# Designs tried in a protein design run: peptides against a protein of PDB entry 3C2G. Part 47

Target 1, 209 residues: chain A of PDB entry 3C2G
Amino acid sequence: IRTFDLLGLLLHDSDAIDGFVRSDGVGAITTVVQYPNNDLIRAGCKLLLQVSDAKALAKTPLENILPFLLRLIEIHPDDEVIYSGTGFLSNVVAHKQHVKDIAIRSNAIFLLHTIISKYPRLDELTDAPKRNRVCEIICNCLRTLNNFLMMWIPTPNGETKTAGPNEKQQVCKFIEIDILKKLMSCLSCEGMDTPGLLELRSTILRSFI

## One batch from the design tools (peptide; aimed at target 1 Y83)

Design b2_p25_3_s2 (made by RFdiffusion4, then SolubleMPNN; from b2_p25_3, 16 letters changed)
Fold by OpenDDE base, seed 2:
Structure b2_p25_3_s2 (fold): chain B 209 residues (1-209), chain A 25 residues (1-25)
Amino acid sequence: as target 1 above (209 residues)
Amino acid sequence: SKEEEELKELEEIEEQRRRLREEAA
């Protein structure tokens, strides 16, 4: 735990983060969080989030890392782990088609649905820190979904990737009314990625209308 | 509110998708 905290302090600039990632830092963290220690898992996932936007990740094989992380998020009830994990996912899939494909094949879309589904409506949460954390988790999920959906929107050149039947099914599960209500509830929260949520709205409209 | 309008639009989309799924089944 302290080791991850110390590493986090050292990784305060993009070059240091890239150096860590190039040295298989993500793999190292993933190895460490395989041990059944909740504190270690929390700290490790937090560190993953901290390095999740590193340029070096584009060259890092994530075929083994992403499925593991997704499974970890699926089975771990800790909001901090879920926050960090969904944040990591959101960042690593951004502008990376191959990473999106890995995530989607690993049932990421449906997992995001499951994550959002397990949380109550934000207006039912009276504890502000809890409400904010839940909102952040939902926003992470929605940003990730947006990144997936964008793959299937026609480009000005008329080229579009077609979603497979599995992807379509997963997306359909995600956009249930209850999930949409939770999405909209995030717009009422201060400090949220309102532009991202509005972008997702636009993406949904373009994808299904 | 703007939020209510957006929610309504999304609900309409979901309902449309539900109908399409039912027709395709």
Scores: peptide ipSAE 0.022, ipTM 0.472, DockQ to the pose 0.019
OpenDDE base, seeds 1, 3, 4, 5: peptide ipSAE 0.017, 0.019, 0.019, 0.020; ipTM 0.449, 0.502, 0.485, 0.497; seed 3 fails the geometry check

Design b2_p25_3_s3 (made by RFdiffusion4, then SolubleMPNN; from b2_p25_3, 19 letters changed)
Fold by OpenDDE base, seed 3:
Structure b2_p25_3_s3 (fold): chain B 209 residues (1-209), chain A 25 residues (1-25)
Amino acid sequence: as target 1 above (209 residues)
Amino acid sequence: SSEERELEELRAIEEQRRRLREAAA
């Protein structure tokens, strides 16, 4: 655990992060977080989040990593783990079709909806740190969804991937009023990227036109 | 109230959705 903390302190440089990733650092973390230690799991997932936007991830096979992480998020009732995991997911699927496909095949869409649905409305949370963390989780989920939706938007080249019927059905759940309310409530959270959330909202709405 | 603001935002998003649909038609 101290090693992860140390790495977290040192990995402020993009080249260092890339070096870590190239050395199978992500695989190493996923191995470590398999042990039933909550502190270790938290630290490991946080480290995953910290390296989740690394350029080297484009060359890293994630076929075994993503399903594991998704399962971890599914079974571990810890906001910090869920925050880190959904943050990792949102970053790694960005601009990477192959990674999006792996996530979708691993039931990511359903999981994202489940996560959002399990949390109470933000206005019911009186503790500001908790409310903000929940908001961040919801934002991570919605950002991930947005990345999936982008696959099904027609490109200028005329190539459009079509969502499968199951995926379409699962995606449709995100336009439920409860989900939209939670998205709207995130706009009032301190420290949130309000412009980014507004853009995300617009993208989601456009995807269902 | 916060509830009133929420309702207003929901109306706004619905209106936005309507406008987008009309623009896409």
Scores: peptide ipSAE 0.021, ipTM 0.450, DockQ to the pose 0.025
OpenDDE base, seeds 1, 2, 4, 5: peptide ipSAE 0.021, 0.015, 0.020, 0.019; ipTM 0.453, 0.447, 0.453, 0.460

Design b2_p25_3_s4 (made by RFdiffusion4, then SolubleMPNN; from b2_p25_3, 16 letters changed)
Fold by OpenDDE base, seed 3:
Structure b2_p25_3_s4 (fold): chain B 209 residues (1-209), chain A 25 residues (1-25)
Amino acid sequence: as target 1 above (209 residues)
Amino acid sequence: EEEERELEELRRIEEQRRRLREEAE
């Protein structure tokens, strides 16, 4: 725990973060979070989130790391683990087709829906820190989904990857009224990017219209 | 004993999430 906190304090610049990632730092964290210690898992996932935008991740094999993280998020009820893990996922899939493909093959779309479905409506959460954390988790999930949906939007060149039938069916679940209500409830959270959330909603809806 | 404590913490977190879901129905 203290080691990850110290690492987080040392990894303030992009070059240090890239150096850590190049030294298989993500693999090292993944090894450590295999132990059934919630504090260690929280700290490790938080550190993963901190390095999730590193340029060096584009050169890091994620074939073993990403499925493991997805499974970790699936089995842990911990909001901090889910927050950090979904944040990591949203960042690592951004602008990386190969990583998106790994995530999708690892049942990420279904997992994202499951995560959102497991949380209450934000208007029912009286605790502001909890409500904000849940909002951030939902936003991470929706941002990740948006990154997947972007693969299936026609490019000006007419080349479009088509979602498989299973992926389409899984994405269709995000237009369910309960999911849409949860998305809309995030607009009431302080410090949220309201235009960004509306864009996400639009992208989700347009993917099926 | 440490593993049992960690499992109990995870159960408590899951129970809290379950209650919050049930309150939202």
Scores: peptide ipSAE 0.014, ipTM 0.371, DockQ to the pose 0.027
OpenDDE base, seeds 1, 2, 4, 5: peptide ipSAE 0.010, 0.010, 0.007, 0.013; ipTM 0.393, 0.383, 0.332, 0.410

Design b2_p25_4 (made by RFdiffusion4)
Pose (drawn by RFdiffusion4):
Structure b2_p25_4 (pose): chain A 208 residues (1-190, 192-209), chain P 25 residues (1-25)
Amino acid sequence: IRTFDLLGLLLHDSDAIDGFVRSDGVGAITTVVQYPNNDLIRAGCKLLLQVSDAKALAKTPLENILPFLLRLIEIHPDDEVIYSGTGFLSNVVAHKQHVKDIAIRSNAIFLLHTIISKYPRLDELTDAPKRNRVCEIICNCLRTLNNFLMMWIPTPNGETKTAGPNEKQQVCKFIEIDILKKLMSCLSCEMDTPGLLELRSTILRSFI
Amino acid sequence: ASPREFTEEEKEEIEEDVEEFLEDF
């Protein structure tokens, strides 16, 4: 845990996190967090979140790491882990088609739907720290969804990709009534929460 | 993670867009 904390302090900028990624740091973190201990898991995922915007992640073999992290996000009961994992997922799919492909094959879009649907409306959360966390989680999920949807929107530049049935059923779950009600309620609930402005802006983008 | 920052103009535009979207739907 202290090693994770120290690496977190050392990796202050882009060059440092890229150096860590080129040294197989992401694979090392994911291997270590297989140990069943929540403090260790929370610390490893915090560092993964920190290095998630690395451009070197375009070169790292993610065929095994990414499904493992999606499974961890699916079953781990604590919000800090979910926050870190979905934050990492939003950045790691960004600008990387083959990585989006890995995520789709592992049902990443279906998982975003499940993560959003499990939480009550933001007005039903009393403690401010927790409400802000659920808010950032939902924001992370929708940002990940938006990084996927770009593939299938007609671009005059000529890269009109066709969605397979697998991608179709996952994306179409986001027009089911239950999640639309929840998403629209985040847009209008009445809520002093620092992440609310970014959330509402990201929701509008998801609908667009 | 570092929180994202917005200008006062951007905050107002976001609020107006949210209100217009809610009126449409």

Design b2_p25_4_s1 (made by RFdiffusion4, then SolubleMPNN; from b2_p25_4, 12 letters changed)
Fold by OpenDDE base, seed 4:
Structure b2_p25_4_s1 (fold): chain B 209 residues (1-209), chain A 25 residues (1-25)
Amino acid sequence: as target 1 above (209 residues)
Amino acid sequence: MKPVTYSEEEKERIEEEVKKFLEEH
């Protein structure tokens, strides 16, 4: 536990982070968070989030890591773990087609929907810290979804992948009124990535037109 | 949470532990 908190204090610069990632630091963390210790899982997932934008992750095999992390954030009851895990997911899939493909094959789209669906409406949350954390989780999920959807949007100058029928069906769940309401609620939260959520809204609209 | 302020000596010990961790993996 302290070691991860301490690692997180040293991994402040991009070179140190990249060094850690090149040394299979992500694999090491994912090994450690397999232990049924919630404090360890929290610390490990937080550290994963801290390194989640590392350039070295583009060269890291994630085939074993991502499915595990996805399962963790599916079942873990702690919002801090969910926050860190969804944050990691959103960052790690960014600009990495192969990582997106791994995540999608690992049922990530459905998981994102499940995570968003399990939380109450933000307006029903009276505790501001809890509400903000839930909003951040939803934003992480939605940003991850945006990264997936962008693969299937025709670009004027590029070959677009076609989403499979199952993927399309899973994506269609995000236009459910309750999901859209949660998206809109996140847009009203202070300190949220409003530009990213607006981008997602645009991406969703473009995906269904 | 108050930011945990580490002493420079604590940071150095941490750096050594991290280095060791990275060497073991």
Scores: peptide ipSAE 0.016, ipTM 0.332, DockQ to the pose 0.014
OpenDDE base, seeds 1, 2, 3, 5: peptide ipSAE 0.016, 0.008, 0.009, 0.008; ipTM 0.405, 0.342, 0.358, 0.379

Design b2_p25_4_s2 (made by RFdiffusion4, then SolubleMPNN; from b2_p25_4, 12 letters changed)
Fold by OpenDDE base, seed 1:
Structure b2_p25_4_s2 (fold): chain B 209 residues (1-209), chain A 25 residues (1-25)
Amino acid sequence: as target 1 above (209 residues)
Amino acid sequence: MKPPTFSEEEKEKILKEVEEFLKKH
């Protein structure tokens, strides 16, 4: 705990963050968060989020790290862990096709659906800190999903990958009526990624049905 | 700019549009 808080204070510039990532700092964190200590897991996932935009991550093998993090988010029902983990995921998959492929093979699309489905409607959350945190989690999920969908959207000048039948089925779950009602409840939340939500809906309807 | 807030009527219109689309496909 105190070690991760200290590391988070020392990792205040891009060079320090890149140095930590080059020294397998992400692998070190993922090793430490295997201990069944909630405060340690929270602190470790927060530190992962802090380094998640590091340039050095482009050279870091994520094949073992991403499946572990996805499993941690799946089994640990903690808003701070889910926030940090989905934040990390959304940053590391951005503009990185190989990282998207690792996440998708690790059932990330279904996990993101599960996360959104488990949270109450945002309009039913009276506690403002809780509502804001859940809003941020959903925004992280939407950003990640839109990043995945970009692989399969026809571009005027590019070879588009075709989504497999399993991926297509997982994406189409986001247009089921129950999940749509949940997502529509988010449109009233201040700080919601409304463009990202509308993009997700539009992309699924145009390219996956 | 404040993000556009959708009314319940606008949300219901979006849901209905999706339902009608899914019935045609």
Scores: peptide ipSAE 0.151, ipTM 0.724, DockQ to the pose 0.109
OpenDDE base, seeds 2, 3, 4, 5: peptide ipSAE 0.017, 0.013, 0.031, 0.078; ipTM 0.373, 0.333, 0.600, 0.657

Design b2_p25_4_s3 (made by RFdiffusion4, then SolubleMPNN; from b2_p25_4, 11 letters changed)
Fold by OpenDDE base, seed 5:
Parts: sequence; C-alpha cells; structure tokens
Structure b2_p25_4_s3 (fold): chain B 209 residues (1-209), chain A 25 residues (1-25)
Amino acid sequence: as target 1 above (209 residues)
Amino acid sequence: MKPRTFSEEEKERILKEVEEFLKLN
C-alpha cells in the first residue's frame, strides 16, 4: 500500500512513467495485487491507472496482464478498483489493435456490459460522490467499447476486420431494452460522455444490426 | 451462447424500437 502511494508520487512526469514501465513496473504491480488484500488491490489499480497512458506500454506484452486485470474487475465489487481498472483498460486499448484483440479475446465486451448493468440508474443515486464515480466508470466503459468497435467499422483509408459472430452478438447486447434504459439514464448526468454514448449507439445501429 | 443472426425484418423492428425508445427518453 504505502509503496504504491510513494511510487505514485515519484511518477509525476512522462519520462519517470516510461522508465517505470520499461522496468516491468506494470508486471510488478500485477504480481503484488494478486494477494487478497483490498487496500493493496485499490492502491495497485490506482497506480496502474496513473501509468496507463505511457508510451512505453506499446512495447510491453499485455497478454498476461490484461486477462488478470479483467478478472480482477469482474470479481471485485469495489467502485475504486472498477474505476481504476476500466480507466487503465480504456487507455491501453487506445490506438493499439493488438491490445484490443487481447481484451476482446478475454471477454472484455461482456464484462463492460456486466459492469454497466450492475449499477443503479444514475438518476436514482442521491449521493453525489457515488454518482460521479459511477458516471466516470460508465464513461471508461463507453470509451473502451467505442475503441473496440472502431476495429470493425470500414474507414475510407483503412483495412478493417469483420467482427466474428460471437463479437457481433456481444456488441448487440448493448441495444437490448434493459441496458438501453440504463444508458439513457446517464444522459442527464453532469460529466457524462454524452458524445461517446451517442457514438456507441449510432455505431451499433449502423454497422452491427 | 449461439451467435444470433437477424433477419432484415428483425433488424428493421430493432431499429424502429430503438428510435421510439430514443424519442421517449
């Protein structure tokens, strides 16, 4: 715990962050958070979020790290772990096709659906700190999902892969009535990524049905 | 889960349902 807090203070610039990542710092954190200590898991996931936009991650193998993090988010009903973990996921998949592929093979699309589905409607959350944290989690999920969908949308200048039947089925789960009601409840929330929500819906409707 | 394939009629129904839902919310 204290070590991760100290590391977070030292990792204040891009060069320090890249140095930490090049030294297998992400692997070190993931090793430590395998211990069943909630405070340690929270601190470790927070540190992962802090380094999640590092340029050095493009050279870091994530084949063992991402499945572990996704499983951690799945089994921990902790908003801080879910926030940090989905934040990490959304940053590491950005602009990296191979990382998107690892996440998708590790059932990330279904996990994102599960995360959004398990939270109450935002308009029913009266506690402002809780509402804001849930809003941030949903925004992380939306950003991640939109990043996945970009792989399968034809671009004028790029070769796109075709989504497999399983991926298409998982994506179509986000237009079912219950999840739509949940997502629509987010539109009135201050700080919601409304453009991202509209993009997700538009992309699914245009390209996946 | 078996992959679900949608007919053209099912796609149109889903689109219409989503459009109606968006007008109500």
Scores: peptide ipSAE 0.017, ipTM 0.444, DockQ to the pose 0.100
OpenDDE base, seeds 1, 2, 3, 4: peptide ipSAE 0.000, 0.000, 0.000, 0.000; ipTM 0.301, 0.318, 0.232, 0.310

Design b2_p25_4_s4 (made by RFdiffusion4, then SolubleMPNN; from b2_p25_4, 14 letters changed)
Fold by OpenDDE base, seed 1:
Parts: structure tokens; sequence; C-alpha cells
Structure b2_p25_4_s4 (fold): chain B 209 residues (1-209), chain A 25 residues (1-25)
């Protein structure tokens, strides 16, 4: 725990972060968070978030890391773990087709639906810190989902990958009435990624129906 | 909290301590 806090204090520049990632720092964190200690899991996931935009991650094999992190988020109903984990996911899949494919094969689309579905409506949260954290989690989920959907949007000059039947089914769950009502309830909340929410809805309606 | 400015030597010591910690797991 103290060690992760100290690392978080040292990893302030891009070169230090890249050095840590090149030294298999992400693999080391994922090994440590396998222990059933909530404080250790929180600290490790927070550190993963801090290094999640590192350029060195493009050379790091994520095949063993992403499935583990996704499972960790699935089984830990902890807002800090979910925040850090969805933040990490959203950063690592950005502009990386291979990483998107690993996440999707690891049931990431369904997991993100589950996360959004489990949280109450933002307008029902009276505690401002809790509401803000839930808002950030939903924004991380939306950014990740939009990044996934981009793989299947027809480009004028490119071979469009077709979403498989399972992926299409999982994407279509985000236009069901209950999840739509929940997502639409977020539009009035300060700090919500309203453009990302509208993009998600528009993309599903145009390309998946 | 003001960000504690660590010297380069302190940074290196902490990184080595972290490395040793991670090697135990």
Amino acid sequence: as target 1 above (209 residues)
Amino acid sequence: MKPKTYSEEEKQRILEEVKKFLEKY
C-alpha cells in the first residue's frame, strides 16, 4: 500500500511513467492486486490509472492484464476500483485496435452495461462526492464504448470490420428503455460527458439497427 | 497539500524500494 502511494508521488513525468511501464510495472501491479486486500486493490488500480496513458503501453502485452482487470472490476463493488479500472480501460483502448479486440473478447461491452445498470440514477444521489464519482465512472464507460463502436462504423475509404452477432447483441442492450432512461437522466448533471452520451446513442441507432 | 518536491536521489531511492517490494510479490 505505502509503496503504491510512493510510486504515485514519483510518476509525475512522462519519462518516469514510461520507464516504469517498460520495466513491466503494469504486470507487477496486476500480480500484487491478486491478493484479497481491498486497500491493496484500490491502491494498485489507482496506480494503473496513473500510468494508463503512457506511450510505453503500446509495447506492453495486455492479453493477460486486461482480462484480469475486467474480472476485478466485475467482482469488486467498490467505486474507487471501478473508477480506476474503467479509467484505465478507457485510456488503453484509445486508438489501439488490438487492445479493443482483447477487451471485447473479454466481455468488456457487457461489463460496462452491468456497471451502468447497477448504479442509481445520478439525480437520486444526494451526496455530492458519491454523485461526482458515479458520474466519472459513467463517463469512463461511455468513452470506452464509443471507442469500441468506432471499429464498426463504415468509413468512406476503409474496410469496415463487421461486428459479430454477439457484439451486436451486447451493443443493442444500450438502447433498451431502462438503460436509456438511466443515461438520459445523466444529461442534466454537471460534469457529464453529454457529447459522448449523444454519440453513443446516435451511433447505435444509425449503425446497429 | 503542496506537492513534495523530491530530489532526484530521493526519487531513485523510492523507485528502488518499490522495485524490491514488487519483487516480493
Scores: peptide ipSAE 0.024, ipTM 0.455, DockQ to the pose 0.013
OpenDDE base, seeds 2, 3, 4, 5: peptide ipSAE 0.021, 0.022, 0.022, 0.024; ipTM 0.458, 0.469, 0.467, 0.472

Design b2_p25_5_s1 (made by RFdiffusion4, then SolubleMPNN; its pose is not in this set)
Fold by OpenDDE base, seed 5:
Structure b2_p25_5_s1 (fold): chain B 209 residues (1-209), chain A 25 residues (1-25)
Amino acid sequence: as target 1 above (209 residues)
Amino acid sequence: SAAEAARRLAELLRLREAQLRRAQS
């Protein structure tokens, strides 16, 4: 735990973060959080989130790391772990086709739906910290979904990747009324990535029209 | 530098993992 605290203090600039990532810091974190210690898991996932936008990640193999993280957030009920993990996921898939493919093959789309589905509507949460955390988690999931959907939007030049039948079926779950209500509830939250959510709405519409 | 210290901390995490592994064995 103390080591994670030190890392959090050190990783305050891009050069430090890149240095950590180039030294296989992400792999080191994922190895440590494999042990059944909730405090370590929370701290490790938080560090993953902190380094998730590092430039050095573009050169980091994620074939083992990403599936592990997805499994971790699948089995852990901890909101802090889920927040950090989904935040990491949303950042690492951005603008990286290879990483998107790894995530999708690892059943990420279905997992995102599962995560959103398990949380109550935000209007049912009276505790502001809890409501905000849930909103952030949902936003992370939806941002990740947006990144996936963008791959399958037809381009004017005809160069488009097509979603497989399984992916299409999984994506269709996000037009369920419950999911849409949760998306709308997130748009009403202050301090959220409203532009990103609006982009997702647009992407969803373009994907289904 | 902070970057160098970060590299060292990555190594410390690996060492910590090794300690945890030994404790479970």
Scores: peptide ipSAE 0.345, ipTM 0.848, DockQ to the pose 0.034
OpenDDE base, seeds 1, 2, 3, 4: peptide ipSAE 0.260, 0.240, 0.204, 0.132; ipTM 0.807, 0.798, 0.781, 0.644; seed 1 fails the geometry check

Design b2_p25_5_s3 (made by RFdiffusion4, then SolubleMPNN; its pose is not in this set)
Fold by OpenDDE base, seed 2:
Structure b2_p25_5_s3 (fold): chain B 209 residues (1-209), chain A 25 residues (1-25)
Amino acid sequence: as target 1 above (209 residues)
Amino acid sequence: MEEELRELLEELEKLREERLKRARS
C-alpha cells in the first residue's frame, strides 16, 4: 500500500508515467492486486487510473490485464475500485480499436451496464461525496460506452464495422430509458466530464435513434 | 439546467419512438 502511494507521488509527470508503463508497471500492479487484500486492490487500482492515459500503454499488451481488471471490478462492490477500474478502462480504450475489441470480448459492455444499473439515481444520494463518486463512475461507464459505439459509426469512406449479434444486443441496453436518464443526471452534475457525455448524447442521436 | 435536460430527454424519447414506428412499418 505504501509503495503504491509512493509510486503515485513519483509518477507526477508524463515522462515518469511512461517510464513506469514501459517497465511493465501495469503488469506489476496487476500481479500485486491478485492478492485478496481490499486495501491493496484499492491502492493498486488507483495507481492504474493514474497511469491509464499514458502514451506508452499503446505498446503495452492488455490481453491479460483488461480481463483481469474487468473481473476485479465485477466482484468488488468498492466504489473506489469501481471508480478507478472504470476510469482505467475508459482511458485505455480511447482511440485504440484493439483494446476496445479485447474489452468487448471480455464482456465489458454488459459489465458497464450492470454497474450503471446498480447505482441509485443521483438525486437519491444525499451524501455529496458519495453522489459525486457515483456520478464519476457512471460517467466513466458512459464515456467507455461512447468509445465502443464509435466503432459502429460509418466512416467517411462508408466503411462500418458490423457488430456481432451479441454486441449489438448489449449496446441496445444503453439506449434504454433508465440509462439515458442516468446520462442526463450526470450531465446535470457540476465538475463532470460534460464534453464526453455530450459526445455520447450526440453519438446516440446521430447513429442509434 | 434541469429543465433543459428534461427537454433533451424528451427529445431523445420522441426520436426513439419515431424510429420504432418506422421499424414497424
Scores: peptide ipSAE 0.040, ipTM 0.600, DockQ to the pose 0.013
OpenDDE base, seeds 1, 3, 4, 5: peptide ipSAE 0.024, 0.023, 0.023, 0.020; ipTM 0.464, 0.515, 0.503, 0.506; seed 5 fails the geometry check

Design b2_p25_5_s4 (made by RFdiffusion4, then SolubleMPNN; its pose is not in this set)
Fold by OpenDDE base, seed 2:
Structure b2_p25_5_s4 (fold): chain B 209 residues (1-209), chain A 25 residues (1-25)
Amino acid sequence: as target 1 above (209 residues)
Amino acid sequence: MEEELKELLEKLLELREERLKRARS
């Protein structure tokens, strides 16, 4: 735990972060957080989030890391772990087709739905810190989903990937009434990426409706 | 866990060294 804190202090610029990532820092963190220590898991995921937008991640093999992280988020009820993990996921899939593919193969779309489903509507949360954290988690999920869906939108060049039937089915779950109500509740949240939410809505409509 | 933590400490040391090098340049 202290090691993660110290690492975080040293990762104060993009060059340091890239250096850490190039040295398989992400792999090292994920190895450490495999042990059943909640504090360690929380600290490790937080550190992952801190390095999640590193340029060096484009060259980092994530075939083992992403499935592990997704599983960790799936089984761990800790909002901080989920926040950090979904934030990491959102950042690492951005503009990286191969990473998106790994995540999707690892059932990420379903997991995102599960995460959103487990939280109440934001307007039902009276505790501001909790509400804000949940809002951030949902934003991370939506951003990640949008990144996935963008792969299946036709480009001006006429080239488009097609979503598989399973992926399409999983995406359709996000337009269910209960999910939509939760998403609508996010629009009133100060921390919500409203433009991103609207973009996602548009993307869903273009892709599946 | 101890061995993995050691690996992180080694990375910490590497980062420290890099930081020191940058500070000297």
Scores: peptide ipSAE 0.126, ipTM 0.681, DockQ to the pose 0.041
OpenDDE base, seeds 1, 3, 4, 5: peptide ipSAE 0.011, 0.017, 0.028, 0.016; ipTM 0.321, 0.354, 0.433, 0.341

Design b2_p25_6 (made by RFdiffusion4)
Pose (drawn by RFdiffusion4):
Structure b2_p25_6 (pose): chain A 208 residues (1-190, 192-209), chain P 25 residues (1-25)
Amino acid sequence: IRTFDLLGLLLHDSDAIDGFVRSDGVGAITTVVQYPNNDLIRAGCKLLLQVSDAKALAKTPLENILPFLLRLIEIHPDDEVIYSGTGFLSNVVAHKQHVKDIAIRSNAIFLLHTIISKYPRLDELTDAPKRNRVCEIICNCLRTLNNFLMMWIPTPNGETKTAGPNEKQQVCKFIEIDILKKLMSCLSCEMDTPGLLELRSTILRSFI
Amino acid sequence: LLETIQTEMDEDASKKMTKIREETS
């Protein structure tokens, strides 16, 4: 845990996190967090969140790491883990088609739907720290969704990709009535929460 | 419009990651 904490302090900038990724740091973190201990899992995922915007992640073999992390997000009961995992997922799919492909094959879009749907409306959360966390989690999920949807929107540049039935059923779940009600309620609930402005802006982009 | 949305998203992700690194210190 202290090693995770120390690496977190050392990796101050882009060059450092890229150096860590080129040294197989992401594979090392994911291997270690297989140990069933929550403090260790929380610490490893916090560091993964920190290095998630690395450009070197375009070169790292993610065929095994990514499905493992999706499974972890799906079953781990604590919000800090979910926050870190979905934050990592949002950055790791960004600008990387083959990584989006890995995520789709592992049902990443279906998982985003499940993560958003499990939480009550933001007005039903009393403690401010927790409400802000659920807000940032939903925000992470929708930002991940938006990084996927770019593939299938007609671009005059000429890269009109066709969605397979697998991608179609996952994306179409986001027009089911239950999640639309929840998403529209985040847009209008009445809520002193620092992450609310970014969340509402991201929701509008998801609908667009 | 898609390029504007993508730019806004990148900017927001970058600001957030900078803030996470500052809070880690």

Design b2_p25_6_s1 (made by RFdiffusion4, then SolubleMPNN; from b2_p25_6, 12 letters changed)
Fold by OpenDDE base, seed 1:
Structure b2_p25_6_s1 (fold): chain B 209 residues (1-209), chain A 25 residues (1-25)
Amino acid sequence: as target 1 above (209 residues)
Amino acid sequence: LLEEIKKEQEELAKKRQEKLREETL
């Protein structure tokens, strides 16, 4: 716990973050969060989020790390862990085709739907901090989905990867009325990535056309 | 390991809900 807090205070510089990641810092954190200690898991996942945009992650083997994190955020009840884990996922899949492929093979599309589905509607949440945290989690999931869908949109000038039949079926769950309502409710939250959510809406429409 | 983590975290979540109920009464 104190070690992760200290690391979070020291990792303000991009070169220091890249140094930590190159030293297998992500692997070290994932080893520590395997213990059934809530404070340790929370602190570790927060640190993962803090380093999730590091350039050095492009050279880090995520084949064992990412499936583990996906299973953790599937089962963990703490919204702070889910926030950090979905934030990490959204950042690491950005612009990295091989990481997208690992996540998809690890059933990430279905997991994103499961996470969004387990939360109540934002209008049912009276507590503003809780509502904002839930909105951030949903936004992280939807941003991750957008990154997956963008692989399968036909571009005029390139061979597009086709989604398999299973992936298509999993993507179809995101056009459910309850998921669409949650997407629209996130657009009404202050400080949310409104451009990214609008991009996702466009991406969904293009994926079904 | 993941099932053990799940069980422990579910127990911790229940204890937190119990405390919140006690503070509201």
Scores: peptide ipSAE 0.015, ipTM 0.451, DockQ to the pose 0.020
OpenDDE base, seeds 2, 3, 4, 5: peptide ipSAE 0.014, 0.012, 0.012, 0.011; ipTM 0.445, 0.433, 0.436, 0.424

Design b2_p25_6_s2 (made by RFdiffusion4, then SolubleMPNN; from b2_p25_6, 13 letters changed)
Fold by OpenDDE base, seed 4:
Structure b2_p25_6_s2 (fold): chain B 209 residues (1-209), chain A 25 residues (1-25)
Amino acid sequence: as target 1 above (209 residues)
Amino acid sequence: LLEEIQKELDELAKERQKRLIEETK
């Protein structure tokens, strides 16, 4: 725990973060979070989030890391772990087709649905810190979903991947009214990535046309 | 369904925009 906190303090610079990632820091964290210590898992996932936008991640194999993280998020009910993990996921899949493919193969779409489904509506959360954290989690999920859906949007000039039937079915779950209401509730939250949500809206509409 | 979703999202976007405008007055 203290070590991760100390590392987090040191990893405030992009070059330091890149250095950590190049030194297999992500693998090291992944090893550490395998220990059944919730505080350690929280700290490790937070550190993963901190390095999730590192340029060096483009050269880091995620084939083993990403499925592990997804499983960790799936089994761990901790909002902080889910926040960090979904944040990591959303960042690493951004503009990286290979990483998107790994995530999708690792059942990320369904996981995202599960995560969104398990949280109450934001209007039902009276505790502001909790509400904000849940909102952030949902936003991370939505951003990730957007990144997935974008792969299947026909572009006038580009070869688009066709979603498999399973992926399509999984995506269809996100247009369930309860899910959509939760997504829409995020639009009402202050400090939310409204542009991102609007982009997702556009992406959803284009994906189901 | 898509039209309904679009409508709801548009309404929410408008409401938010309205609130933002009101806060800036």
Scores: peptide ipSAE 0.088, ipTM 0.635, DockQ to the pose 0.040
OpenDDE base, seeds 1, 2, 3, 5: peptide ipSAE 0.020, 0.022, 0.023, 0.025; ipTM 0.435, 0.397, 0.492, 0.483

